# Ledger of designs, part 5: peptides against a protein of PDB entry 3WG5

Target 1, 218 residues: chain A of PDB entry 3WG5
Amino acid sequence: LAKNIVYVAQIKGQITSYTYDQFDRYITIAEQDNAEAIIIELDTPGGRADAMMNIVQRIQQSKIPVIIYVYPPGASAASAGTYIALGSHLIAMAPGTSIGACRPILGYSQNGSIIEAPPKITNYFIAYIKSLAQESGRNATIAEEFITKDLSLTPEEALKYGVIEVVARDINELLKKSNGMKTKIPVNGRYVTLNFTNVEVRYLAPSFKDKLISYITD
Target 2, 218 residues: chain A of PDB entry 3WG5 as posed
Amino acid sequence: LAKNIVYVAQIKGQITSYTYDQFDRYITIAEQDNAEAIIIELDTPGGRADAMMNIVQRIQQSKIPVIIYVYPPGASAASAGTYIALGSHLIAMAPGTSIGACRPILGYSQNGSIIEAPPAITNYFIAYIKSLAQESGRNATIAEEFITKDLSLTPEEALKYGVIEVVARDINELLKKSNGMKTKIPVNGRYVTLNFTNVEVRYLAPSFKDKLISYITD

## One batch from the design tools (peptide; aimed at target 1 R48 Y83 A101)

Design b1_p9_1_s1 (made by RFdiffusion4, then SolubleMPNN; from b1_p9_1, 4 letters changed)
Fold by OpenDDE base, seed 4:
Structure b1_p9_1_s1 (fold): chain B 218 residues (1-218), chain C 218 residues (1-218), chain A 9 residues (1-9)
Amino acid sequence: as target 1 above (218 residues)
Amino acid sequence: as target 1 above (218 residues)
Amino acid sequence: PVILEVLGA
């Protein structure tokens, strides 16, 4: 019996157009191999709005379930990372991670202070993040508060509030806990029940280009 | 008689936080050597709003005149590049270059289409670009039209409309034409008359880090 | 934070 394959890939750092390329590459590999799912180990402080929106769309267009896993302990799905997670088929977090802090900004000033976004931008992203939450059957009120209150949640809080689906310490626990769960958004127009029985875990390495970009942007 | 030094450095590509680091490094070198001015050869399609605003502030904080030179022929000071130019002590353009197209966007979609900015963002950047034009005694009406009409100008048009100060084919012509001009914004609280008599031109090379970033982002 | 861009068309 051909083992079901689950891919695992890491995406770390700022969300940029290069991060989109990483998501696209990793998801494409997993799609081509007809994987049961891909797990993206996500650690990000945030990043670009366009790249984030494109990543969300790429996830939603995936032929296989894309699981966002906030990992390792100490990692975050902050800002853009929260939107990406809310746009995914399943969200998991490791203990000691965080999610939230989604307030849009124009960037950072020279002194490190935040350049505030105009209220209409904030309202645009409130509408967007609420849409992601609603489409995925996640807590849209908390999704709004990630912006309006700059709220950051622990995994336990995020689970309790219905922002995420799983708290797991490692990939094996994630596979065990998510087995039999339905995707929170459709895959190929259908909500899929995840089957992590008798799976082979395959790790995807960063490309040479990915490694080079990370070295420079970190 | 110690020759007056003019530094020349190139900044090419997208405006990012790394571009800020380039501007800061180059201006700092020229400040430390008490240069008469630094000329930044600028070729950019645009980039990040925060980096742009920080670059403008860094230029305005410069202890020496910062001349933005849209160069070589075929180059542009598009989008963020126009704001940077309008924030500088003097703008020059080579024949066959362009300036303008300053409409703010959220980014590009997966299909390459523009993700439009909300009207309040557009209005924020209209106010900002008009402020830069007014502070520098440049055409604030055209500065607004760079956004509202997505206007791009030739060097001759930009000169005619009072957006820029000089059209020059090369550094030598730029130095010749800008000699005796007053800076359009203050240097150390005073409008400075540029003195390009008996100057030594020093070219600043990109750092190893700059070269590496450019290789990856291009 | 989600960073916006000012890009030309």
Scores: peptide ipSAE 0.037, ipTM 0.557, DockQ to the pose 0.812
OpenDDE base, seeds 1, 2, 3, 5: peptide ipSAE 0.038, 0.058, 0.033, 0.046; ipTM 0.536, 0.588, 0.458, 0.554; seeds 1, 2, 5 fail the geometry check

Design b1_p9_1_s2 (made by RFdiffusion4, then SolubleMPNN; from b1_p9_1, 3 letters changed)
Fold by OpenDDE base, seed 4:
Structure b1_p9_1_s2 (fold): chain B 218 residues (1-218), chain C 218 residues (1-218), chain A 9 residues (1-9)
Amino acid sequence: as target 1 above (218 residues)
Amino acid sequence: as target 1 above (218 residues)
Amino acid sequence: PVIIEVLGA
């Protein structure tokens, strides 16, 4: 019996157009192999809004479930990472990670201070993040508060509030806990029940280009 | 008699935080050597708003005149490049270059379409670009139209409308034409008369890091 | 924070 395959890939650092390319490459590989799912180990402080929106769309267009896993301990799905997570088929977090802090900004000044976004931008992203939460059946009130209160949550809080679906220490625990869960958004127009029985875990390595970009942007 | 030094450096590609580092490095070198000026050969399609604003501030904080030179022929000071130019002590353009197209966007969608900015962002950048034009004694009406009409100008048009100060084919012609011009914004709190008599031109090369970043982002 | 790039078209 051909083992169901689960891919695992890491995406770390700032969300950029290059991060979109990483997501696209990894999801495409997993789609081509008809994987049961792909797990993206996410650690990001945030990044570009356009890249984030494109990543969310790419996840929503996936032929397979895309699981965002905030990992390892000490990692975050901050800012853009929260939007990506809310746009995914399942969110998991490792203990000692965080999610939230989604207030849009124009960037950082020379002194490291935040350049504030105009209120209409903030309202745009409030509407967007609430839409992601509503579409996924996640807590839209908390999603708004990630912006309006710059809220950051622990995995336990995020689970309690219905922002995420799983708290797991490692991939094996994640597979065990998420087995039999339904995706929070459709895959190919249907909510899929995840089947992590008798799976082979395949790790995807970053490309040479990905490694080079990470070295320069980190 | 110690020759007055004029530095020339190239900045090409997208405006990012790395572009800020390039501007800062180049201006700092020229400041340390008490150069008469630095000429930045600029060729950019645009880029990040935060990096752009930081670059403008870095230019305005310069201890020496910073001349933005849209060069070579075929180059542009598009989008963020226009703001940078308007924030500089002197703008020059080579024949066959362009300036303008300053409409702010949230980015590009997966299909390459523009993600439009909310009207309040557009209004923020209208106010900002008009401020740059007013502070430099340049055409604030045209500066606004770079956003509202997505206007792009030739060097001759930009000169005619009072957006730029010089049209020059090369560095030697630029030095000749800009000699005796006053800076459009203060240097150390004073409008400086440029002195390009008996100057040594020193070219600054990109750092190894700059070359590596350009290779990856291009 | 989500960095909004303001790119010119």
Scores: peptide ipSAE 0.061, ipTM 0.596, DockQ to the pose 0.883
OpenDDE base, seeds 1, 2, 3, 5: peptide ipSAE 0.047, 0.083, 0.081, 0.072; ipTM 0.545, 0.612, 0.583, 0.565; seeds 2, 3, 5 fail the geometry check

Design b1_p9_1_s3 (made by RFdiffusion4, then SolubleMPNN; from b1_p9_1, 3 letters changed)
Fold by OpenDDE base, seed 1:
Structure b1_p9_1_s3 (fold): chain B 218 residues (1-218), chain C 218 residues (1-218), chain A 9 residues (1-9)
Amino acid sequence: as target 1 above (218 residues)
Amino acid sequence: as target 1 above (218 residues)
Amino acid sequence: PVEIEVLGA
């Protein structure tokens, strides 16, 4: 039986191999405790494609529902963050957050200008982001436009267009609104109905390593 | 007048944005002192494409000759390290080192397998690495094969094929062998003849930040 | 291998 426990953890900053380690650690803890779900409070400008793909795969392999929550107000699930969200069991956003801007780049030049990716890279990620949207029953057309138009959406727009499932101001409102929702992708081969009736909320703190990495990369 | 000073600094580990900061710091110090050259002892398995491209550009913008030295024995200038070397004013390798394996990838999967890059990415980097080789008067065919065949070379092979300029066991042998060589790319619009007669060798230590980053990423 | 990283805005 799932415990009436929901874990909440924060991931902030660039998506890197260390961010993968954070996701893996957090999800593993929640899996071990057989939690009803884990909520990841996500605030990211983007980051590495490989780390992003690994995070998506880790979420897909989760034995429990993984909810991506773009939080707090002012946060974004930009670029890689959008892919991670689209690969998750449920997406929520707080008012005053954003999602999108998924155009792949090779990086930033010395002067801070974007180094554009070749069209085949762009096409690869178009196919990839569309697959994530389709598999999760989300708007694949808008997912493509996150790349082709470098589109960014508000929570209300993202909800309206069927990119996300919940707009919530805080964890309590998120739990309330997502209660009884089915996961957008399977958990162990089954779509799960979220049960947030009488749950204990447990916060996971960043590890010492997580703090150190954030201090260096910020 | 250039001081009869040669700086020597070490860069070890993955090529990242922080590695760019190391290169920039080291080159800037040597520029400020109007050194005859800086030698970067390089040992890298590769890393980020953007950081690599920025490092190459920083080397090309250097007011002094930048020598890449694959050192010590057992080190490699793998992947991104090869591009950096090919973008430099002179390449040296110690016996028992390697260069090459330049195939671009999207990264590593959860199981450690390589995520292959789309063909257009590969073609972009083929064009790029060939440009570096051609601009430096080095073997552009072998530079292409570093990607297309995932080729790795010994110092002796790399010298024989015209990929590098010097095989040297240590800094003293490097200085001796490279003395009187012209840079393979311009310094401030001119090919410079290296003058290592009666030079002072100054070692640059990694900063506290450099040490911290290495501790985290290793 | 050169890691092509950045999905950046």
Scores: peptide ipSAE 0.110, ipTM 0.618, DockQ to the pose 0.894; fails the geometry check
OpenDDE base, seeds 2, 3, 4, 5: peptide ipSAE 0.103, 0.065, 0.090, 0.042; ipTM 0.608, 0.487, 0.560, 0.444; seeds 2, 3, 4, 5 fail the geometry check

Design b1_p9_1_s4 (made by RFdiffusion4, then SolubleMPNN; from b1_p9_1, 4 letters changed)
Fold by OpenDDE base, seed 2:
Structure b1_p9_1_s4 (fold): chain B 218 residues (1-218), chain C 218 residues (1-218), chain A 9 residues (1-9)
Amino acid sequence: as target 1 above (218 residues)
Amino acid sequence: as target 1 above (218 residues)
Amino acid sequence: PVELEVLGA
């Protein structure tokens, strides 16, 4: 019996292999409990491409809907965060958040300047982000412009352009607005209608290891 | 006055942004003291391409020779470690170590399978590793094969093929064998002859932060 | 293997 449970977890900071472990742990807990969904409160400036791709794959393999919620106000789903969002079952943003700025880089030079990705890599990620948008029925043109123009959007713009599904101030408003929505990608081969009627919200805390990693990476 | 000092530091584990910080810190200390060189005892399975490229750039910008020493026996300069070595002023390996296996990947899938890099990315890193080899007067054909054949070499093979400069059992043998060698890349625009006559060896310890990161990443 | 990092600007 599906428990009328929605999990909420926070992922904040750079996207790394440790962020993958966090996603995996959180989603696994929600899967084990047959949760209606998990909401990931995401606040990230970006990070690692590999970790990002692994996270996207982990979301796509989830047995339950994974909702990415760019939260709180002032947060961003920048760079890798945008890809993760576009790979998820539903995207929500709080007012005063942002999404986009997806230009791939090889990193930062010692002087803090960006090391540009070669055109071949940039083109790969253009194709990749467009595929995520297309697969999720989201705006692939804007997804491309997140790279080519280094575009960033407000929640209102992202909703308007069909990049995201919900603008919500908090979890309660998110649940209310997303109730009855279909997932933008399949769960176990089918599009799922979200049922947030009479749900229990359960918060997942970061592990001790997660806290330690976050403390070190900040 | 150049102090007749050689620094030795250890870098072990995955190549990450934190590994860059370690390299930067260690090299900066050695630069500040006008050391004759710094030896980095490297043991890595690989890691992040961006961090690797930043480390290579940091080495190339060093005011003192940076010697990469694959150490101890059983260690490897795998993947990213090979690039770092090829970007350095001198490469040494201990008996029973390895170098190579440089095929770029996008990461690992959840099931532990490798996510293949697109040909465009692979070709970029082929060009990059060949450039490092060529700039350092090392075997660019073998450097390419580190990717195309996922080749790994023993120290003896690497020396024979002109990938590395020294096989040494320990720091003392390394200093003895490398004394009077020219750096394979410039230091401040010139090739430097290493002078390891009557040098003081100083070991640099990892910072508390470095230890904490290593503990978490292991 | 070398892992690619895609950092946004």
Scores: peptide ipSAE 0.093, ipTM 0.599, DockQ to the pose 0.811; fails the geometry check
OpenDDE base, seeds 1, 3, 4, 5: peptide ipSAE 0.056, 0.052, 0.049, 0.048; ipTM 0.542, 0.334, 0.560, 0.514; seeds 1, 3, 4, 5 fail the geometry check

Design b1_p9_2 (made by RFdiffusion4)
Pose (drawn by RFdiffusion4):
Structure b1_p9_2 (pose): chain A 218 residues (1-218), chain B 218 residues (1-218), chain P 9 residues (1-9)
Amino acid sequence: as target 2 above (218 residues)
Amino acid sequence: as target 2 above (218 residues)
Amino acid sequence: SITPISISS
């Protein structure tokens, strides 16, 4: 009961309704165990707007800070993952990862051709991504360009431009650098200082169902 | 005189990429065997827009008539399934089935809440559903109400209003009543008269992949 | 329901 606990979970692949269930399951475990924070290792190339908006909402309502960590090297928080990142308490990127490219689309034709959205819906997701950035004090100009210019950024660029808060190789380095940082959004109405000294790290294994469903969608 | 071959397949659940694959697989089989028609027993609560548009497109390119049959009793062709029906060569409904209810939403939230669709998406789908109805000679005024009023119809109501062509209890009654009917959209440029005199019915089983994905869904 | 939007990369 007198411990400082950080949960680490993994989320890989397309953001779908099942991905929401994962976020909710992991975050719920951390909340019920009074964790200082939960670190989500995120690698997503794309996903669905409805599950993305539900995840952002679940993060906004989280009773503990949610740190989105674009990891491992070569991972991306592209498309839906970018909103999830902008909608969270702190963003960390591992070396060689990517963030951005969030243009909303109606989907994919028989060819694999891109089915664009009506111009106005592009404006809707611009307003939504600007809102997430402003609510978290992040660079909304660059965030808008994730859509309008299909802009993508490396870790160092994302840090310079004020989109993320940490560049870290691993969980330990992430804890060291983010220790003492304020969350970019509140936890239950209050902006919180992260206390990662003398912390117990607990890893949450993805379930059989997680790995299987992810593999199938792949 | 001649022996006419009719294929029957079942398509159930949410409309997704796998569903497009089912439509493509079952239709290709019927085309290669020079079938008079393929009948799809459809039961769907809704699904994704891109897959629905890809299915409508696949049906438009079909070299043989595709008859959408809302079957069994209790089934529905709601939301995305309505567009598939309106985009097909002939629509049949079993007693106690439903069609319509197509108001687009961005999706469902955590607590029963619904994420609203921006007006542009709504107007986009109004134009698209009116277009499918106009191209097939079905009631475009009522088709719009599937969206603007979330209108849902019984089989008897759907026939009366000119949205569908046949009300049938089973495959036997469907072939009997639809024999001699012209298709509502062309097959390769010409509107085909359906010949169901002297008919061999062939049932297509769902594949291993089909069964697995649906068991996981159940 | 119809869920029309995906986010692309």

Design b1_p9_2_s1 (made by RFdiffusion4, then SolubleMPNN; from b1_p9_2, 6 letters changed)
Fold by OpenDDE base, seed 5:
Structure b1_p9_2_s1 (fold): chain B 218 residues (1-218), chain C 218 residues (1-218), chain A 9 residues (1-9)
Amino acid sequence: as target 1 above (218 residues)
Amino acid sequence: as target 1 above (218 residues)
Amino acid sequence: GIYPIRLGA
């Protein structure tokens, strides 16, 4: 019986155009191999909104389920990471991680002060994040509060409020708990039931370019 | 008689947080040496708005005049580059360069299509670019049209419409033509008359880090 | 294009 393959890859650091390339490469590999799913271990403080939107679109166009896994303990899906998670087929978090803090900013001043986004931009991203939540059947009120209150949640809170689907300590627990779950958004126009019975886990290494960019942008 | 020093540095490629570091480093060196001015040879297709705003702020806080010079022939100050130029003490262009095309975009879709910014974001940047133009005594109507019409101008048109101050083929012609001009924005709270009589031109090389980042982001 | 918006933490 052909083993179902699950790919696992890491995305760490700021969300940029290079992060999009990583998502695209990883998802493409998993699509080519007709994997059951790909799990992206995500640890990000945030980043560019444009790159984020492109990543969300890439996930939504995936031929296979894309699971965002906030991992390892101490990691976050902050800001842009929350949007990416909300745009994905399934969200998981490890204990000791966080999600939220989605207020759009124009950047940091030279003295490190945050340049606040004008209300018009904030309102755009409120509408956008609420749309992602609604499309995925996740808590749109909390999604709004990630911006309006700069709210951050623990895995337990995020699960309780219906922001995420799984709390898992490791990949094995994630596979076990998500087995039989339906994707929160369609894959190829259909909601897919995940089948993680008898799967082979394959880890994708970052490319040399990925490593170099991470080193320079950190 | 102590020779007045003019620094010349290059900034090429996408406007990013690393580009801010380049601007900051170059301006700081010129400030420390009490240079008459620094000329930044700019060639950019655009980039991040946050980095752009920080660069504009850094220029405005400069203790010395910062001249943006769109150079060499074939270069552009496109998108973010136009904002940076409009935020500077003087703008020059070489023949065969361009300025403009400032429509904010959210990014590119996977198929290369532009994701248009919502009207609210576009309107914010219209107000911002008009403010830069007004503060510098440059053509605010054309500044708006850089966004609303995605307008691009030749050096001759940009000079004619009062967007830029100098058309120059090289550094020597730039120094000659800008000698005796007042800065379009204040330096240390005062409009400064440029004195390029008997100047020493010093070229600043990109750091190793600058070269590496340029290589990776290109 | 100007990529305007950073989503900050």
Scores: peptide ipSAE 0.127, ipTM 0.583, DockQ to the pose 0.870
OpenDDE base, seeds 1, 2, 3, 4: peptide ipSAE 0.117, 0.104, 0.037, 0.133; ipTM 0.589, 0.391, 0.288, 0.591; seeds 1, 3, 4 fail the geometry check

Design b1_p9_2_s2 (made by RFdiffusion4, then SolubleMPNN; from b1_p9_2, 5 letters changed)
Fold by OpenDDE base, seed 4:
Structure b1_p9_2_s2 (fold): chain B 218 residues (1-218), chain C 218 residues (1-218), chain A 9 residues (1-9)
Amino acid sequence: as target 1 above (218 residues)
Amino acid sequence: as target 1 above (218 residues)
Amino acid sequence: GIYPIRLGS
């Protein structure tokens, strides 16, 4: 019986418009092949809010489950990464990763200090992140605290608090643990039960463009 | 006791980037005043998919309930309008209105014939519209049929099938009937129970820009 | 200018 394909792709670095392009490309490839899911190995310190929102939207529009996997150990879904994760069909984290620190900022001053966002913007993102959490049936209180307290959580805490769904050391464990789970948001209008019993894992490589962009944004 | 404000604004015509600007402006005004809700009187034959998706997103990001009201009698939430409605916190329709006809098209030929969208695009929007329905707890089957059958429904049918929440002849009846209803999607991360017991209705006028754009797009 | 809201780290 033809093995269901699960794609795995890595997205690392700052969330930018180029990161959106990567998400779009990867998800599109997986959609085209009618993959069982795509797992995005995410490691980001954050980035642009606009790009983040676009990525969230792209995930939500996916015809297949998009699993955000904070990976490898040492990785984070910080700031924008948290939003992206909360907007996804399933969140997994590897041990030694983190999620949170979602306070919006206007940028950095010349001395490297954070320029705080005005309350209006902060409140906007509070509402936004809470919405993402609520839509996905995740902990909206913690989501708010990701901003108000600039909270970051371990995988174990995040799981405990109902922020994420899986703690897994690697792709194989992720597939094993997430097998039979329902997506936290709909896929094509339905909550999908993930079936990873007979799957082929296919890794996507970054395009030349992706590599170049990564180089420029670092 | 200070009356809660409900804003009412009209959006009529094709859904374009300018329509997005209108939505954004209207919702922003209502948000700034911490309105109880904003009611958008919608009458549209459809429009651009991109603008539609942006509008949906803007609604979903609203800090206040956005009620789409297909109004007045004779109005429609056709095509893009249906998507917008399905993406909103509450849908109301006046008697003599319609909702549906959501089949994506590439455009019109020189002879005025519809250029059909390829199956890939159609399927994309099927998935999208079903997602909107599912997220809002509305009838995803009918949502699909809005595309696959190019279905249009009366208010009574739409209510019966669980596509919409309210049939109302005017704003007063809408407020009365929707009072105590929960939003179909979260507002700032929570499902809000609408309270229209003591409200001031405030009508928003189109800006000069809005008027100009409406003139250009007609 | 709409300052690109950066979601901080």
Scores: peptide ipSAE 0.124, ipTM 0.365, DockQ to the pose 0.214; fails the geometry check
OpenDDE base, seeds 1, 2, 3, 5: peptide ipSAE 0.052, 0.057, 0.026, 0.070; ipTM 0.372, 0.366, 0.347, 0.364; seeds 1, 2, 3, 5 fail the geometry check

Design b1_p9_2_s3 (made by RFdiffusion4, then SolubleMPNN; from b1_p9_2, 5 letters changed)
Fold by OpenDDE base, seed 2:
Structure b1_p9_2_s3 (fold): chain B 218 residues (1-218), chain C 218 residues (1-218), chain A 9 residues (1-9)
Amino acid sequence: as target 1 above (218 residues)
Amino acid sequence: as target 1 above (218 residues)
Amino acid sequence: GIEPIRLGS
């Protein structure tokens, strides 16, 4: 039986293998405590596709609901962040945040110009992002446009288009609005109805290693 | 005019964006001192494709010859390391090292199994690695097989097949054998003849940041 | 955009 606990953790910055480790650690802690859910406050400009896919897989294997919350105002779930969100059990955004801009690239040249991904790679990720949308009952057309048009959406637009489920100013509002919602993807094979009645919110902090990595990558 | 200086630097571990920074720093130092060449002692199991491609590009833009030396014995230029080598001005290997195993992957699952790259991505990197081989006058057939067969070669085999240019036990032997060789790719538009007569060898050390990154990634 | 794939086994 799930305890009346909701974990909240922050993941900020580029999506890398270290970000995967953060997701894994946070979700594992919440799983071990049999939390009702974990909310990941996400702020990312994007990152590495491999790490992104691993994170998506980790979320989909979670024993508890993983809610991606694009937060705080000014944050983005850009590129890799969008995929991660679409792979999660529930997506929320704070006002003043954004989601989208998912065009795959090979990287940046020394002059800062984008090295374009070949069509083959682009097409792969189009198929991938559409699958995430379809599996979660979210707007696959917009998901495709996140790549083909490099589209970015506001929370209001994303909600309207059926990309996300909640717009919330803070954790309290998120809990209030998402209470009673079903996850958009299964948890252990079933769609879970979120119960945030009288929950204890527990915040997880970055590890020393996480802080160190952040320090050296800035 | 190049000074009678050859720089030597070590790059070890996974190929990441931090590895790019290391390459960039080391090559820049050598360029600024107008070195005859820089030798990169490479030991890598592989890494990220984007970082790899950026490193290759950085090498190809070098103002001085960049020699990749798979070293010490027991080291490998695996996966990304092979691409980097093929993109360089000269490849050397120490006895007891290996090169190859270049099959692209999306990553590893949580259980450690390989997530296969789709054919589209595999084909891209086949074309890419073949182009590196062709541009450098190295064996493009073997380059392809590094992917399709996930082939690994000994130094002796690699030399025999025309993948690499030098087998050397140490820096001194490398300098001796490579003296008078032309680079396999241009430096500033011309194929440079290496002159290692009476050179001063200068070793570059990892920065504090490099050491820190290595520490936290181990 | 998302940056690409890992190389190697």
Scores: peptide ipSAE 0.083, ipTM 0.557, DockQ to the pose 0.780
OpenDDE base, seeds 1, 3, 4, 5: peptide ipSAE 0.030, 0.025, 0.055, 0.061; ipTM 0.322, 0.365, 0.341, 0.380; seed 5 fails the geometry check

